# Peptides against a protein of PDB entry 3C2G, part 176

Target 1, 209 residues: chain A of PDB entry 3C2G
Amino acid sequence: IRTFDLLGLLLHDSDAIDGFVRSDGVGAITTVVQYPNNDLIRAGCKLLLQVSDAKALAKTPLENILPFLLRLIEIHPDDEVIYSGTGFLSNVVAHKQHVKDIAIRSNAIFLLHTIISKYPRLDELTDAPKRNRVCEIICNCLRTLNNFLMMWIPTPNGETKTAGPNEKQQVCKFIEIDILKKLMSCLSCEGMDTPGLLELRSTILRSFI

## One batch from the design tools (peptide; made by RFdiffusion4, then SolubleMPNN)

Design b2_p30_7_s3 (from b2_p30_7, 17 letters changed)
Fold by OpenDDE base, seed 2:
Structure b2_p30_7_s3 (fold): chain B 209 residues (1-209), chain A 30 residues (1-30)
Amino acid sequence: as target 1 above (209 residues)
Amino acid sequence: SSLEERLAKAREEQAKAFDEVVKKAAEAAA
């Protein structure tokens, strides 16, 4: 636990983060968090989040890492783990088709739906720290969804990949009224990634209208 | 000011469109 905290303190710039990732730091973290210790898992996932936008990740095989992380956040009820894990996921899939494919094959879309569905409406949360964390989690999930949906939106100059039937079915779950209401609630939250949420809204419109 | 107004209008229109999607989804679930 202290080791991860110390590492987090050292990872203040992009070069340090890239260095850590190049040294298989992500693999090391995933190895450590396989130990059934909630504190270790929390600390490890937090560190993963901190390095999740590293350029070096583009060269890092994630075939074993992503499925593991997805399973971890699936089975772990801790909001901090879910926050860090979904944050990691949203960042690593961004602009990386191969990573998106790994995530989708690992049932990420369904998991995102499950996570969003698990949490109550934001207006039902009276505790501000809890509400904010839940909002962040939902935003992470929605941002990830946006990254997936964007793959299937036609571009003016190219053939767009078509979602498979299973993926389409899973994506359709996000137009459920409860999910859409949660998206809307996030749009009303202060301090959220409003541009990202607006982009998602636009993507949903393009995908389902 | 004109650009800001146009952007505001565009956002409003997008919001309305989104609300229509939500409405349609609700109707389909019902």
Scores: peptide ipSAE 0.017, ipTM 0.390, DockQ to the pose 0.037
Fold by OpenDDE base, seed 5:
Structure b2_p30_7_s3 (fold): chain B 209 residues (1-209), chain A 30 residues (1-30)
Amino acid sequence: as target 1 above (209 residues)
Amino acid sequence: SSLEERLAKAREEQAKAFDEVVKKAAEAAA
């Protein structure tokens, strides 16, 4: 636990972060967080978040890491773990088609639906720290979902991908009316990533209209 | 500004279109 905190303090430089990632630092963290210790899991996931935007991750095989993290988020009720995990996910899928594919095959779209479903509306949360953390989690989920959906939108050059049957099923689960209403209600909440939510709305419109 | 007005209009149009998507989703779920 203390070791992860110390590593986080040392990884303040982009080159240092890349060096850590190139030395299989992400794999090392993933190994450690497999132990059933909540404090260790929190610390490890936080460290993952800290290195999640490293350029060196493009060369890191995430086939074994990402499914594990998704499962961890699925089974762990801790908001801090979910925050760090969804933050990691949102960063690693950005602009990386191969990583998006791994996440989608690991039922990430359905997981995002589950995460959003488990939390109350932001306006119902009176505790500011809790509300802020939930807001951040929802924003991470929205950014991730947007990145997934963009794969199926035609580009100006005519390139397009089609969602498979499993992906379509997962998307259908996500676009439940109660979820969509919840997301729309977030626009009025202080602290919400309004630009991100609007971007998602635009992407949804382009995908389903 | 004219740009602000255009952005406001675009956001309004997007919101209306999204409401239609939500409506369709609700109908499909019923």
Scores: peptide ipSAE 0.017, ipTM 0.401, DockQ to the pose 0.037
Fold by OpenDDE base, seed 1:
Formats: sequence, C-alpha cells, structure tokens
Structure b2_p30_7_s3 (fold): chain B 209 residues (1-209), chain A 30 residues (1-30)
Amino acid sequence: as target 1 above (209 residues)
Amino acid sequence: SSLEERLAKAREEQAKAFDEVVKKAAEAAA
C-alpha cells in the first residue's frame, strides 16, 4: 500500500509514467491487486488510473490486463475501485481500436450497463461526496460507451465496423429510459466534462435515430 | 452574434432530437 502511494507521488511527469509502463508496471500492479486486501486494491487501481493515459500503453499488451480489471470491477462493490477502474478503462480505449476490441470481447459493454444500473439516481443521493463520486463513475462508463459507439457510426472518410449481434443487443440496453435519465442527470453535475457528455448525446442520436 | 445564434439553434435542435429519443425509449419500455 505504501509502495503504491510512493509510486503515485513519483510518477508526476509523462516520461516517468512512460518508463513505468514500459517496465510492465501495469502488469505488476495487476499482480499485486490479486490479493484480497481492499486497501491494496484501492491503491493499485488508483495508480492504474494515474498511468492510464500514458503513451507507452499503446505498446503494452492488454489482453491479460483488461479482462482481469473488468472482472475486478464486476465483483468488487467499492466505489473507489470502480471509479479508478472505469477511469482506467475509459482512458485506455480512447483512440485505440485494438484495445476497444479487447474490452468488448471481455464483455465491457454489459459491465458498463450493470455499473450504471446499480447506482441510484443522483438526485436521490444527499451526501455530496458520494453523489459526486457516483456521477464521475457514470461519466467514465458513458465516455467509454461513446468510444465504442463511435466505431459503428458511418463517417464520410472512415472505416465503419458493424457491431456483432450480441454487441448490438447489449448496446440497445443503453437507450433504456433509466439509463438516458442518468445521462441527463450527469449533464447537470458541477465540474463534469459537459462537452464530452454532449458528444455522447450526439453519438446516441446518430446511433439510434 | 451570428455565430452565437447558430450555436444556440444547433443546441436547441439537438436537445429536441434527444427528447424524442427519450420519449421513444420510454414508450418502448412501457
């Protein structure tokens, strides 16, 4: 635990982060968080989030890492773990088709829906810190979904893939009224990436209209 | 400005379209 905290303090610049990632730092973290210690898992996932936008991740095989992380998020009820994990996921899939494919094959779409569905409406949360954390989690999930959906939207000059039948079925769950209401609720949250959420809204429109 | 007016119009149109999606989803869920 203390080691992860120290590493987090040291990894404050892009070069250091890239160096850590190139040395299989992500793999090392995933090994450590396999221990059934909640504090260790929290610290490890937080560190993953801190390095999640590193350029070196493009050269890092994630075939073994992503399925593990997704499973961890699935079975661990801790909001901090879910926050860090979904944040990691959203960053690593950004602009990387091969990583998106790994995530999708690992049932990420279904998991994202499950996560969003399990949280109450934001207006039902009276505790401000809790409400903010939940909002951030939902935003991470929705941002990840947006990245997936963009693969299947025809672009004038881009390659458009067709979603598989299972993927399409899972994606359709995101037009459920409850999910859409939660998206709208996130738009009202202070300090959130409003432009990103508006982009998602646009993506949903293009995908389902 | 003309730009502001165009942006406002575009946002309004997007909002209306999204409301229709939500409405359709609600009807399908009922």
Scores: peptide ipSAE 0.016, ipTM 0.387, DockQ to the pose 0.035
Fold by OpenDDE base, seed 4:
Structure b2_p30_7_s3 (fold): chain B 209 residues (1-209), chain A 30 residues (1-30)
Amino acid sequence: as target 1 above (209 residues)
Amino acid sequence: SSLEERLAKAREEQAKAFDEVVKKAAEAAA
């Protein structure tokens, strides 16, 4: 735990983060978080989040790491783990088609839906810190989903990947009224990315209509 | 197919619902 904290303190700039990632730091973290220690898992996932925007990740194979993380998020009902994990996921899939594919193959879309479904509407949460954390988690999920959907939007060049039927079905679950209400409840949180929701709407419409 | 038509209709309805929700959200946020 202290080791991860120390590492987090050392990773205060992009160069340090890239250096850590190049030295297989992400792999090292994922190895450590395999131990059944909640504090260690939290710390490790937090560190993953901290390095999730590293440019060096583009050169890091995530085929083993990402499925592991997704599984970790799935089995740990810990808001901090889920926050860090979904944040990591959101960042690593951004602008990386290959990583998006890995995530989707690893049932990420379903997991995102599961996560959102797990939490109550934000307006039902009276504890402000928890509400904010849940809001952040949902936002991470939405950003990730949006990144997936963007793959299936026709480009001006007419080239587009088509979502498979399973992916489409999974995405359709996000348009369920209960999910939409939950997403809308995020607007009650300060700092909610309303433009992001509008973008997601546009992306969904363009992808499936 | 009938299923495809139903799916298309369902998607359209969902899209409209989503649009309405987003619109309301945008109005509330303004």
Scores: peptide ipSAE 0.017, ipTM 0.402, DockQ to the pose 0.024

Design b2_p30_8_s1 (from b2_p30_8, 18 letters changed)
Fold by OpenDDE base, seed 5:
Structure b2_p30_8_s1 (fold): chain B 209 residues (1-209), chain A 30 residues (1-30)
Amino acid sequence: as target 1 above (209 residues)
Amino acid sequence: MKSIEERLQKAREEQDKAFDAVVEAALAAK
């Protein structure tokens, strides 16, 4: 636990973070968080979030790491773990087609739906710290979903990947009425990443129209 | 010329209407 906090304090600059990642630091964290200790899992996932923007991650094989993290988020009810894990996921899939493919094969789209489904509407949360954390989690999920959907939008250069039937089925879960109502409530909530939500809406429109 | 702010507001409103149409279509398909 204290070791991850110490590492987080040492990783202040991009070069140090890249050095840690090049030394298989992400693999080391994922090995440690396999132990059934909630505080260790929280600290490890937080450290993963801190290094999730590292340039060196583009050279790191995530085939064994990402499925494990997705399973951890799926089974762990802790908002801090879900926040850190969805934040990590959102950052590592950004601009990385290979990582998106790993995540999608690992049922990430359905997991994002499950996470959003689990939380109440933001307007039903009276506790401001809880509401803010849930808001951040939903934003992480939406940003990740947007990154996935962007793969299937026609680019001006004419190369369109078509979503497979399984991916289409998983995406169709986000147009469930209860999910759509929650997303609409998020758009009306003050403090949300309005630009990110608008980008997602634009992506949804381009994907379904 | 409309201000940049007015253009952004109009674009948001147009996006909202289009999104609502997708939601309505998705609801009707159930």
Scores: peptide ipSAE 0.019, ipTM 0.438, DockQ to the pose 0.037; fails the geometry check
Fold by OpenDDE base, seed 4:
Structure b2_p30_8_s1 (fold): chain B 209 residues (1-209), chain A 30 residues (1-30)
Amino acid sequence: as target 1 above (209 residues)
Amino acid sequence: MKSIEERLQKAREEQDKAFDAVVEAALAAK
């Protein structure tokens, strides 16, 4: 715990973060969070989030790390773990086709749906800190989904990948009215990326026309 | 059972209305 907190305090510099990642720091964290200690898991996932935008991650094999993290998020009901884990996922899949492919193979689309589905509508949450954290989680999930969907939208200058039948079926769950309502509820949160949510809406719609 | 296409069309229409309302409200709040 204290070690991860100390590392988090030291990792405010992008070069330090890259150095940590190059030294297999992500692998080290994933090893540590395998221990059944909730505080350790929270601290480790938070540290993963802090390094999730590191440039060095583009050179880091995530084939073992990402499935493990997805499983951890799946089995751990803790909002802080889910927040950190979905934040990590969102950042690592951004602009990285190979990482997107690993995540999708690891059932990430279904997991994102499961996460969004388990939370109530934001307007039903009276506790502001809880509401804000849930909003952040949903947004992390939606941002990740958008990154996946964008792979399958035809671009003027590129070969479009076609989603497999399983991926299509999993994506179809996100057009359920309850999911769409939760997406809309995020627009009412202060400090939200409204343009990003509108882009996601457009991406979802374009994926099915 | 409605086809996936029919469900998608309905979802699109409902979402269009909802997003238009949100955008309008956001513009009015500025």
Scores: peptide ipSAE 0.019, ipTM 0.439, DockQ to the pose 0.024
Fold by OpenDDE base, seed 1:
Structure b2_p30_8_s1 (fold): chain B 209 residues (1-209), chain A 30 residues (1-30)
Amino acid sequence: as target 1 above (209 residues)
Amino acid sequence: MKSIEERLQKAREEQDKAFDAVVEAALAAK
């Protein structure tokens, strides 16, 4: 626990973060979070989030790491773990087609739907810290979904990938009224990336119209 | 000339209507 906190303090420099990632630091964290210690899992996932935008991750194989993390956030009912894990996922899939493919093969679309479905509407949360954390989790899920959907939208100058039949079915679940209401509720949250959520709305519209 | 703010508001309203149409279509498909 204290070691991850110390590492987190040392990893404020981009070169130090890249050095850690190049030294298989992500693999080391994923090994440590296999221990049944909630505090260790929280600290490890938080550290993963902190390094999730590192340049060195572009050269790091995620084929074994990403499926493990997805399973961890599936089975661990902890908002801090889910926040960190979905934040990591959102960052690592951004602009990386090969990572998107790994995530999709690892049932990420269904997992994102499951996570969003488990949380109540933001208007039902009276505790402001809890409401903000839930909003951040939903935003992480939605940003990740947006990154997936963009692969299948025809662009005038882009190669269009076709979603598989299973992926199409899983994506269709995001137009369920409860999911759409949760998306809309996030637009009203203070301190959220409103432009990013509006972009997601536009992506959803283009995907289903 | 409409202000940039008025144009943005109109664009948001148009997007909201389009989003509502998707929701209605999704509800009709169930």
Scores: peptide ipSAE 0.018, ipTM 0.458, DockQ to the pose 0.033
Fold by OpenDDE base, seed 3:
Structure b2_p30_8_s1 (fold): chain B 209 residues (1-209), chain A 30 residues (1-30)
Amino acid sequence: as target 1 above (209 residues)
Amino acid sequence: MKSIEERLQKAREEQDKAFDAVVEAALAAK
């Protein structure tokens, strides 16, 4: 625990973060979070989030790491783990087709839907810290979904990937009314990444209208 | 010329309307 906290304090420099990632730091964290200690899992996932935008991750094989993290998020009913894990996911899939493909094959779309579905509407949450954390989780899920949907939007050059039938079915679940209401509730929250949510809206519109 | 703030507000409102349309379409599909 204290080691991860210390690492989190030291990893504010981009070169240090890249150095950590190049030294298989992500693999090391994923090994450590396999121990059944909730505080360790929280700290490890938080550290993963902190390094999730590192340039060196483009050279890191995520074939084993990403499925593991997705499973961890699936089985751990901990908002901090889910927040960090979905944040990690959203960052690592950004602009990385290969990583998107790994995530999708690892049932990420369904997991994102499951996460969003399990949380109540934000307006039903009276505890402000809890509400804010849930909103951040939903935003992470939606940002990840946005990154997936962008693969299937036609480029100006007419080139587009087509989603498979299973992916299409899973994506269609995000236009369920309850999911859309939760997204709308996030947009009403103060202090949210409004630009990111607006981008997601635009992507959803382009994908389903 | 509309301020940058007014333009951003207008863009947000337009997106809100478009999103409402998606919600309505989703309701109709259920």
Scores: peptide ipSAE 0.020, ipTM 0.465, DockQ to the pose 0.041

Design b2_p30_8_s2 (from b2_p30_8, 15 letters changed)
Fold by OpenDDE base, seed 3:
Parts: sequence; structure tokens; C-alpha cells
Structure b2_p30_8_s2 (fold): chain B 209 residues (1-209), chain A 30 residues (1-30)
Amino acid sequence: as target 1 above (209 residues)
Amino acid sequence: SSSLEARLRKAREEQDEAFDKVVELHLKSL
């Protein structure tokens, strides 16, 4: 635990973060957090979030790491673990086709829907810190979904993957009225990037037209 | 039982090695 906190303090610049990732720091963290200690899991997932946008992750094998992390956030009820894990997922899949494929094969689309579905509507949450954390989790899930949808949008260069029938069925669940209401409720949260959320909403909805 | 004990031992060794690696990375970053 203290080692992860100290590492988090040292990983304050892009070069330090990239150096840690090149040294298989992500693999080391995921191996350590296999021990069932909640404080260790929280600290490890927080550190993963801090390094989740590192350029070196594009060259890091994630085949053994990402399925483990997805399982961890599936079984863990802790909002801080879910926040960090969904944040990591959102960042790590961005602009990385091979990572998107690993996530999808690991049932990430279903997991994202499950996460959004388990939380109440944001307007039902009276505690502002809890409401904001839940909003951030939902935004992480929706951003991750958008990153998946972008694979199936025709590009001028003709390289489009086609979603499988199971993936299409799972994606269609995100246009259900309850999910759309949760997306809309994120716009009422303080400190959120409202323009970014509106753009995200528009992109998601356009993927179904 | 011997197979489970061997798997548990291996998993513990892998965790110990990962901790050692994290500590090493920390020391290199100082």
C-alpha cells in the first residue's frame, strides 16, 4: 500500500509514467492486487488510472491484464475501484484497436451496461460527493462505449470492423430509455464537462441512426 | 491437496516477485 502511494507521488510527469509502464509497472500492479485486500486494490486501481494515458501502453501486452481488471471491477462493489477501473479502461482503449478487441472479447460491453444499470438515477442521489462519483463512473462507461462504437463507423479509408451479432445486441441496450435518462442526468452534475458530455451523447445517438 | 498447495505457493511467489519489482521501480525513481 505505502509503496503504491509513494509511486503515485513519483509518477508526476509523463516521462516518469512512461518509464514505469515500459518497465511493466502495470503488470506488477495487477499481480500485486490479486491479493484480496480492499485498501491494496483501491491504491493499485488509483495508480493504474494515473498511468492509463501513457504512450508506452500502446506497446504493452494487455491480454492478461485487461481481463483481470474487468473481472475485478465486475465483482468489487467499491465506487472508488469502479471509478479507477472504468477510467483506466476508457483511457487505455482510446485510439488502440487491439486493446478495444481485448476488452470486447472480455465482455466489456456487457460489463459497462451492468455498471450503469446498478446505480440509481443521479437525481435520486442527495449526497453531492456520491452523485458526482457516480456521474464520473457513468461518463467513463459511456466514453468507453463511444470508443467501441467508433470502430464500426465507416471511415473514408474503408477500414471498418463490423460488430458481431452479440456485440450489436449488447450495444442496443444503451439506447434504452433508462440508460438514456442516466446519460441525461449527468448534465446536472456540478464540475462536469457539459459540452464534452453533449458531444459524447450526440456521437453515441448518431451511431444508432 | 498437493496440486492446490503447489498452485497457492506459485501464486504467492509471483506476488512476492511483483512486490519486489514495484519496490525496485520505486528505488530507481528516487
Scores: peptide ipSAE 0.027, ipTM 0.407, DockQ to the pose 0.014
Fold by OpenDDE base, seed 1:
Structure b2_p30_8_s2 (fold): chain B 209 residues (1-209), chain A 30 residues (1-30)
Amino acid sequence: as target 1 above (209 residues)
Amino acid sequence: SSSLEARLRKAREEQDEAFDKVVELHLKSL
């Protein structure tokens, strides 16, 4: 526990983070968080989030890491684990087609829907810190989904990867009214990038109509 | 109290209608 907190303090610049990632630091964290200790899992997932935008991740094989993380998020009812894990997922899939493919093969689309569906409406959350954390989780899920959707948007060059029929069916669940209501609820959260969320909403909706 | 529960239900229904309307308007604008 303290080791991850201390390591997080030492990883204060991009070069240190890249050095850690190049040294299989993500694999090391993933190994440690297999121990059944909730505080250790929280600290490890938080550290994963801190390094999730590292340039060195583009060269890191994630074939064993992503399926494990997705399973960890699926089985852990902890908002801090889900926040960190979905944040990591959102960042690592960004602009990396091969990572998106690994995540999709690992049932990420369905998991994102499950996560969003799990949480109550934000207006039912009276505790502001809890409400904000849930909003951030939903935003992480939606950003990850948007990163997947961008794969299937026609490029001007005519090369479009087509979503499989199963992926299309899973994605269509995000236009369900309950999911859209949760997205809309995020727009009312304090400190949220409301313009960014509106753009994301529009992109998601345009992908299905 | 039954009165508080009824008020909470009504507030949720009003919010649901508002969300449905916003979603509808958004979809029509696309």
Scores: peptide ipSAE 0.025, ipTM 0.452, DockQ to the pose 0.023
Fold by OpenDDE base, seed 2:
Structure b2_p30_8_s2 (fold): chain B 209 residues (1-209), chain A 30 residues (1-30)
Amino acid sequence: as target 1 above (209 residues)
Amino acid sequence: SSSLEARLRKAREEQDEAFDKVVELHLKSL
């Protein structure tokens, strides 16, 4: 715990973060969070989130790391772990087709649906800190989903990949009534400056109309 | 600035209406 907190303080700039990632820091964290200590897992996932935008991640093999993290998020009920893990996922898949493919093969789309399904509507949450954290989690999930969906939307000048049948089935889960109600509740929340939510809404419109 | 903000607001409203329409159509299909 204290070690990860100290590392988080030392990783204060992009060069330090890139240096950590180049030194297999992500692999080291994922090794440590395999131990059944919730505080350690929280601290490790928070550190993963902190380094998730590192340029060096484009050169880091994620074939073992990403499935492990997805499984960790799936089995761990902790909002802080889910927040950090979904934040990491959202950042690492951004602009990285190979990472998107790993995530999708690792059932990420269904996991995102499961996470969103677990939480109540934001308007039903009376505790402001809890509501804000849940909002951030949902936004991370939606941003990640958007990153996936954007691969399958035709661009005026680009060859678009077609979603496979399994991916299409997983995506269809996001148009379930309960999910749509949760999305609407997020859109109706005052102070939600969530560019990711607006982008997802736009992507949903383009994907389902 | 005020004209740009008004245009951005209008674009958001149009997107909201379109999203609501998708939801409505989905609900009618169920």
Scores: peptide ipSAE 0.024, ipTM 0.430, DockQ to the pose 0.040
Fold by OpenDDE base, seed 5:
Structure b2_p30_8_s2 (fold): chain B 209 residues (1-209), chain A 30 residues (1-30)
Amino acid sequence: as target 1 above (209 residues)
Amino acid sequence: SSSLEARLRKAREEQDEAFDKVVELHLKSL
């Protein structure tokens, strides 16, 4: 725990973060969080989030790390772990097709739906810190989903990957009325706006064409 | 095919109506 806190204090600049990632720091964290200690898992996932936008991650093999993290998020009820893990996921899949493919093969789309389904509507949350954290989690899920859906949007050049039938079926779950209501509740939170939700909706609809 | 285009249009209209209803419900809950 204290080691991860100290590392978090040392990893404030992009060069230090990149140096940590190049030194297999992500692999080291994932090794440490295999211990069944909730505080350690929380601290480790928070540190993963802190390094999740590192340029060095583009050169880091994530084939073992990402499935492990997805499983950790799936089984761990802690909002801080889910927040950090979904934040990490959203950042690492950004602009990296091979990482998106690993995540999708690891059932990430269904997991995102499960996460959103787990939480109540934001208007039902009276505790402001809890509401804000849940909003951030949903935003992380939406950003990740959008990153996946963008792969299946026709480009002007006519080259598009076609989503498989399983992926399409998993994406269809995000247009369920209860899910859409939860997504709309994010409009009351900072960092979410109507244009962003409309863009996601448009992306979902376009993925079925 | 014209049939596929008609089905896609209908699906978009249904989704637009559903989304608008969600927006309405959300705004009423604020």
Scores: peptide ipSAE 0.026, ipTM 0.414, DockQ to the pose 0.020

